# Ledger of designs, part 68: peptides against a protein of PDB entry 2AUS

Target 1, 323 residues: chain A of PDB entry 2AUS
Amino acid sequence: ADIKREVIVKDDKAETNPKWGFPPDKRPIELHIQYGVINLDKPPGPTSHEVVAWIKRILNLEKAGHGGTLDPKVSGVLPVALERATRVVQALLPAGKEYVALMHLHGDVPEDKIRAVMKEFEGEIIQRPPLRSAVKRRLRTRKVYYIEILEIDGRDVLFRVGVEAGTYIRSLIHHIGLALGVGAHMAELRRTRSGPFKEDETLVTLHDLVDYYHFWKEDGIEEYIRKAIQPMEKAVEHLPKIWIKDSAVAAVAHGANLTVPGIVKLNAGIKKGDLVAIMTLKDELVALGKAMMSTQEMIERSKGIAVDVEKVFMPRDWYPKLW

## One batch from the design tools (peptide; made by RFdiffusion4, then SolubleMPNN)

Design b2_p14_4_s3 (from b2_p14_4, 9 letters changed)
Fold by OpenDDE base, seed 1:
Structure b2_p14_4_s3 (fold): chain B 323 residues (1-323), chain A 14 residues (1-14)
Amino acid sequence: as target 1 above (323 residues)
Amino acid sequence: SSAVERLRAARAAR
């Protein structure tokens, strides 16, 4: 999520009509909710599905979805996409995750050896998915981006870990314990990050959502519930972006593929096959799609399909049809 | 920090 992407401008004269669309900061509260994502602090105990069902009941919603399952016993960052934004979770599934974990060792190990062995688990690891996962139990590589030991107290090791999506921290701890020669288990786990969603001022509890919904419905105060819900555009901050002309927005909102002439600016480093966010010049999410060209091809070519549009989010009426 | 503190507190309660 912290990948700074250069922005390449193709059309420096492209302007946007301020009367068209609904920028994330200008959405009425009802529309903000329809295109919202909650950075939920999931409590330990309930499943991620139960928590999504509770949010739907609390906020009187027809649809919601989560940006990646947390086990019942695991707390922390669970992005919950609302209503028309529900499918934005597809952008969050492949996103990197951070956790804080408590590992309990089954024997005494010198602290220097703990530190040395845990450092060897930074990089590529081989994992087998647990029996309870809906994922086929094939051996697969996963990246551990970093391990930061926060505290060692006898047999208890508190650490932060950044991992590729679908890395199993329980399996990582088991393998660390084997490498230490004493064995280990995961005592506690909290997710502290899911792509662009982290532990910050946007993190809210189920209790906060109850209170904030009541403040809106009973007291007419929308400020709290507005702050508790992030715009769906937050859920794509980690993706490479392509910004399009106002004249291309309605076509893409109708499900047309993005062609090269519609591009105003784009991120560097887009590869063919990448998931990309198609944005307006007002940073509104139009659609998600698959890049059919690299950034370089999108710069050099005058024509062709730049993005195969997989999922439209923007309503068809926010921008005029200019074709 | 909040996650670290909660996990430390959960450890100290065992």
Scores: peptide ipSAE 0.018, ipTM 0.642, DockQ to the pose 0.827
Fold by OpenDDE base, seed 5:
Structure b2_p14_4_s3 (fold): chain B 323 residues (1-323), chain A 14 residues (1-14)
Amino acid sequence: as target 1 above (323 residues)
Amino acid sequence: SSAVERLRAARAAR
């Protein structure tokens, strides 16, 4: 999510009409909720599915979905996409994750040896998914981006870990314990990041959501519920982006593929097959799709399909049909 | 409280 992507301008004269669309910061509260994502602090105890059902009840919603399962006993960052934004979770499922974990060792190990062995688990690791996972139990590689030891106290090791999506921290701790020769288990786990969502001022509890909804419905104060819900565009901040002409927006909102003439600007480093976000010049999410060209091909070519549109988010009427 | 503080407190209670 923290990879700065260069922006390449293809059409420096392209303007946008301020009367069209609804920029993320200018949505009426009802529309903001319809296109919202909550950065939820999931409590320990309930399943991720139960928590989504509670949010739907609290906020009187028909639909919601989460950006990646947390086990019942695991707390922390659970992005919950609301209503018309529900399918934006497809951008969050493949995103990197961060955790803080407490590992308990089953024997005494010198601190220098703990630090040396845990550093060897940075990079590519081989994992088998647990029996309780919805994923086929095949051996697979996963990336550990970093391990930061926060504290060592006898047999207890508190650490931060950045990982590729679908890395099992319980399995990582088990293998670290085997490499130390004494064995280990995961005592505690909290997720501190899921792609662009982290522990910050946007993190809210289920209790906060109850109070903030009442302040809006009973007291007429929308400020708290507005701040507790992020625009759906937050859920795509980590993706490569393509910004399109106002004249192309309605066609893409109707499910047409993005063609090269519709591109105003784009991120560097897009490869064929990448998941990309199609944006307006006002940073509104139009659609998610698969890149059919590289960034370089989208610059050099005058025609062709740039993006195969997989999921439209923008309503068909926010921009006029100009075809 | 940070995730770190919560996990430190959970360790100290064991």
Scores: peptide ipSAE 0.026, ipTM 0.718, DockQ to the pose 0.710
Fold by OpenDDE base, seed 2:
Structure b2_p14_4_s3 (fold): chain B 323 residues (1-323), chain A 14 residues (1-14)
Amino acid sequence: as target 1 above (323 residues)
Amino acid sequence: SSAVERLRAARAAR
């Protein structure tokens, strides 16, 4: 999510009609909820699925989905996509994660040795998914982006860790303990980041959601529930983006593939096969799709399929049919 | 961070 992507402009004369669409910050409260994502502080105890079911009950919703499972005992950042935004979780599942972990060592180890060994776990590690995982139990490589030791207190090691999606911190701690020669276990774990979602002012509890929904329904105060729900576009901030002409929006909203002439601007560094977000010039999410061209090919070519559109989010009527 | 403080507090209670 921290990769600043350059924006390459193909059509500097492209304008957008301010009367069309519903920009993220201009949605009526009901529409904002229909296209919302909650940055939930998941409590320890419940499963991620139970928490999603509670949010659906609290907010009177038909559909919701989460941006990546947290174990029952694990707290912290759980993005929950609502209603028409539910499918945006597919952008969050492959996103990097950050955790704060408490590792308990089963023996005494000099601090310098702890620091040296934990630094060796930065980079590529080999993991096998646990038995409880829906993922096939094949050995797989995962990236540890960074390990930051926050505190060492005897046998307790508090650290921050940035990891590739589907890295198991419990397994990482077990392997660190083996490398230290004394063994270790995960005493506590909190997720502090899931792609663009982090511990910030947008992080809300289940209790906050109960209160904020009550203030809206009983007191007519929408401000709190509006702030508690992020626009679905937040869930794609970490993806490479392609911005399209107003004349292309309705076609893509109908499920048509994006062709090169529809592109106004795009991020640098798109590769063939990348998941990309198709955006309006008002930064509204139209669809997610698979890049069929690189950024360079999308610049150099005058025609062809740029994006294979996989999932449409925008309603078909927000922009006029101009074909 | 609030997460670090919570984890420290949970450790101190053990």
Scores: peptide ipSAE 0.027, ipTM 0.712, DockQ to the pose 0.929
Fold by OpenDDE base, seed 4:
Structure b2_p14_4_s3 (fold): chain B 323 residues (1-323), chain A 14 residues (1-14)
Amino acid sequence: as target 1 above (323 residues)
Amino acid sequence: SSAVERLRAARAAR
């Protein structure tokens, strides 16, 4: 997610009309909410679904969705996409995750052996999803990007772990415990990252949302609720992007596929089949789609379908029809 | 923030 993608400019003369669209920083508060994502600090206890239902009640919303289930006992980063942004969660579901976990060992193990064995779990691991998961219980490979041991206190091992989406930390800890020969269980788990969402100044509680909504509705102070909601564009920061001409925006907003002539600039390293974000020149999210060409093909070709548009976010009226 | 705490205190006093 932190890989800076090169931006290749295809049309350096392309301009954007400042009167069209609503850049992420220029949305009225009601529109900002309609196209918002909350970086929620999910409390331990409730399900991710219950928390989404509470946010809908607190903020008087019709729709919301979350960027990947946290178990009831698991706290931390739960992106909650609001209203018109609800389907942006599809960009977050496949995104990498980070956790801080407390592993309790069922026997005494020398610290050097703990460190050595945990390092062997960096890279590709084979796991089976737990019984409680909505995912088919097939053996599958998952990537552990890193394991950082933070503290070892006797039988308690505090560690940070970066993982591919759908890696089960409980299963990882169980396998580490087996490899150590004593067994282990997950005592505590907090998610510290979900793609572009992390523990930072944007992280808010349910209590914060109650207060901030009240300050807006009863005291006329919108500042806090505005800051508590990120623009939906935040939820696609980790995706490869394609920026399009103003003349192409309305067509894509109507559900037309993006063709090569509509491209102004794009990220390097797009492969056929990648999930990509289609952006305006004002960094507004128009749509998500599947790349039908590589970056190189989108540069070299004069015509053809560049992106199969799967989900439109932008309203049809933000940009004029120019065809 | 100290501003949020003041607003929370003002709400709790209503």
Scores: peptide ipSAE 0.031, ipTM 0.721, DockQ to the pose 0.033

Design b2_p14_5_s1 (from b2_p14_5, 11 letters changed)
Fold by OpenDDE base, seed 5:
Structure b2_p14_5_s1 (fold): chain B 323 residues (1-323), chain A 14 residues (1-14)
Amino acid sequence: as target 1 above (323 residues)
Amino acid sequence: SSAVERLRAARAAR
């Protein structure tokens, strides 16, 4: 999510009409909720599915979905996409994750040896998914981006870990314990990041959501519920982006593929097959799709399909049909 | 409280 992507301008004269669309910061509260994502602090105890059902009840919603399962006993960052934004979770499922974990060792190990062995688990690791996972139990590689030891106290090791999506921290701790020769288990786990969502001022509890909804419905104060819900565009901040002409927006909102003439600007480093976000010049999410060209091909070519549109988010009427 | 503080407190209670 923290990879700065260069922006390449293809059409420096392209303007946008301020009367069209609804920029993320200018949505009426009802529309903001319809296109919202909550950065939820999931409590320990309930399943991720139960928590989504509670949010739907609290906020009187028909639909919601989460950006990646947390086990019942695991707390922390659970992005919950609301209503018309529900399918934006497809951008969050493949995103990197961060955790803080407490590992308990089953024997005494010198601190220098703990630090040396845990550093060897940075990079590519081989994992088998647990029996309780919805994923086929095949051996697979996963990336550990970093391990930061926060504290060592006898047999207890508190650490931060950045990982590729679908890395099992319980399995990582088990293998670290085997490499130390004494064995280990995961005592505690909290997720501190899921792609662009982290522990910050946007993190809210289920209790906060109850109070903030009442302040809006009973007291007429929308400020708290507005701040507790992020625009759906937050859920795509980590993706490569393509910004399109106002004249192309309605066609893409109707499910047409993005063609090269519709591109105003784009991120560097897009490869064929990448998941990309199609944006307006006002940073509104139009659609998610698969890149059919590289960034370089989208610059050099005058025609062709740039993006195969997989999921439209923008309503068909926010921009006029100009075809 | 940070995730770190919560996990430190959970360790100290064991």
Scores: peptide ipSAE 0.026, ipTM 0.718, DockQ to the pose 0.770
Fold by OpenDDE base, seed 2:
Structure b2_p14_5_s1 (fold): chain B 323 residues (1-323), chain A 14 residues (1-14)
Amino acid sequence: as target 1 above (323 residues)
Amino acid sequence: SSAVERLRAARAAR
């Protein structure tokens, strides 16, 4: 999510009609909820699925989905996509994660040795998914982006860790303990980041959601529930983006593939096969799709399929049919 | 961070 992507402009004369669409910050409260994502502080105890079911009950919703499972005992950042935004979780599942972990060592180890060994776990590690995982139990490589030791207190090691999606911190701690020669276990774990979602002012509890929904329904105060729900576009901030002409929006909203002439601007560094977000010039999410061209090919070519559109989010009527 | 403080507090209670 921290990769600043350059924006390459193909059509500097492209304008957008301010009367069309519903920009993220201009949605009526009901529409904002229909296209919302909650940055939930998941409590320890419940499963991620139970928490999603509670949010659906609290907010009177038909559909919701989460941006990546947290174990029952694990707290912290759980993005929950609502209603028409539910499918945006597919952008969050492959996103990097950050955790704060408490590792308990089963023996005494000099601090310098702890620091040296934990630094060796930065980079590529080999993991096998646990038995409880829906993922096939094949050995797989995962990236540890960074390990930051926050505190060492005897046998307790508090650290921050940035990891590739589907890295198991419990397994990482077990392997660190083996490398230290004394063994270790995960005493506590909190997720502090899931792609663009982090511990910030947008992080809300289940209790906050109960209160904020009550203030809206009983007191007519929408401000709190509006702030508690992020626009679905937040869930794609970490993806490479392609911005399209107003004349292309309705076609893509109908499920048509994006062709090169529809592109106004795009991020640098798109590769063939990348998941990309198709955006309006008002930064509204139209669809997610698979890049069929690189950024360079999308610049150099005058025609062809740029994006294979996989999932449409925008309603078909927000922009006029101009074909 | 609030997460670090919570984890420290949970450790101190053990």
Scores: peptide ipSAE 0.027, ipTM 0.712, DockQ to the pose 0.933
Fold by OpenDDE base, seed 1:
Structure b2_p14_5_s1 (fold): chain B 323 residues (1-323), chain A 14 residues (1-14)
Amino acid sequence: as target 1 above (323 residues)
Amino acid sequence: SSAVERLRAARAAR
């Protein structure tokens, strides 16, 4: 999520009509909710599905979805996409995750050896998915981006870990314990990050959502519930972006593929096959799609399909049809 | 920090 992407401008004269669309900061509260994502602090105990069902009941919603399952016993960052934004979770599934974990060792190990062995688990690891996962139990590589030991107290090791999506921290701890020669288990786990969603001022509890919904419905105060819900555009901050002309927005909102002439600016480093966010010049999410060209091809070519549009989010009426 | 503190507190309660 912290990948700074250069922005390449193709059309420096492209302007946007301020009367068209609904920028994330200008959405009425009802529309903000329809295109919202909650950075939920999931409590330990309930499943991620139960928590999504509770949010739907609390906020009187027809649809919601989560940006990646947390086990019942695991707390922390669970992005919950609302209503028309529900499918934005597809952008969050492949996103990197951070956790804080408590590992309990089954024997005494010198602290220097703990530190040395845990450092060897930074990089590529081989994992087998647990029996309870809906994922086929094939051996697969996963990246551990970093391990930061926060505290060692006898047999208890508190650490932060950044991992590729679908890395199993329980399996990582088991393998660390084997490498230490004493064995280990995961005592506690909290997710502290899911792509662009982290532990910050946007993190809210189920209790906060109850209170904030009541403040809106009973007291007419929308400020709290507005702050508790992030715009769906937050859920794509980690993706490479392509910004399009106002004249291309309605076509893409109708499900047309993005062609090269519609591009105003784009991120560097887009590869063919990448998931990309198609944005307006007002940073509104139009659609998600698959890049059919690299950034370089999108710069050099005058024509062709730049993005195969997989999922439209923007309503068809926010921008005029200019074709 | 909040996650670290909660996990430390959960450890100290065992």
Scores: peptide ipSAE 0.018, ipTM 0.642, DockQ to the pose 0.888
Fold by OpenDDE base, seed 4:
Structure b2_p14_5_s1 (fold): chain B 323 residues (1-323), chain A 14 residues (1-14)
Amino acid sequence: as target 1 above (323 residues)
Amino acid sequence: SSAVERLRAARAAR
């Protein structure tokens, strides 16, 4: 997610009309909410679904969705996409995750052996999803990007772990415990990252949302609720992007596929089949789609379908029809 | 923030 993608400019003369669209920083508060994502600090206890239902009640919303289930006992980063942004969660579901976990060992193990064995779990691991998961219980490979041991206190091992989406930390800890020969269980788990969402100044509680909504509705102070909601564009920061001409925006907003002539600039390293974000020149999210060409093909070709548009976010009226 | 705490205190006093 932190890989800076090169931006290749295809049309350096392309301009954007400042009167069209609503850049992420220029949305009225009601529109900002309609196209918002909350970086929620999910409390331990409730399900991710219950928390989404509470946010809908607190903020008087019709729709919301979350960027990947946290178990009831698991706290931390739960992106909650609001209203018109609800389907942006599809960009977050496949995104990498980070956790801080407390592993309790069922026997005494020398610290050097703990460190050595945990390092062997960096890279590709084979796991089976737990019984409680909505995912088919097939053996599958998952990537552990890193394991950082933070503290070892006797039988308690505090560690940070970066993982591919759908890696089960409980299963990882169980396998580490087996490899150590004593067994282990997950005592505590907090998610510290979900793609572009992390523990930072944007992280808010349910209590914060109650207060901030009240300050807006009863005291006329919108500042806090505005800051508590990120623009939906935040939820696609980790995706490869394609920026399009103003003349192409309305067509894509109507559900037309993006063709090569509509491209102004794009990220390097797009492969056929990648999930990509289609952006305006004002960094507004128009749509998500599947790349039908590589970056190189989108540069070299004069015509053809560049992106199969799967989900439109932008309203049809933000940009004029120019065809 | 100290501003949020003041607003929370003002709400709790209503």
Scores: peptide ipSAE 0.031, ipTM 0.721, DockQ to the pose 0.033

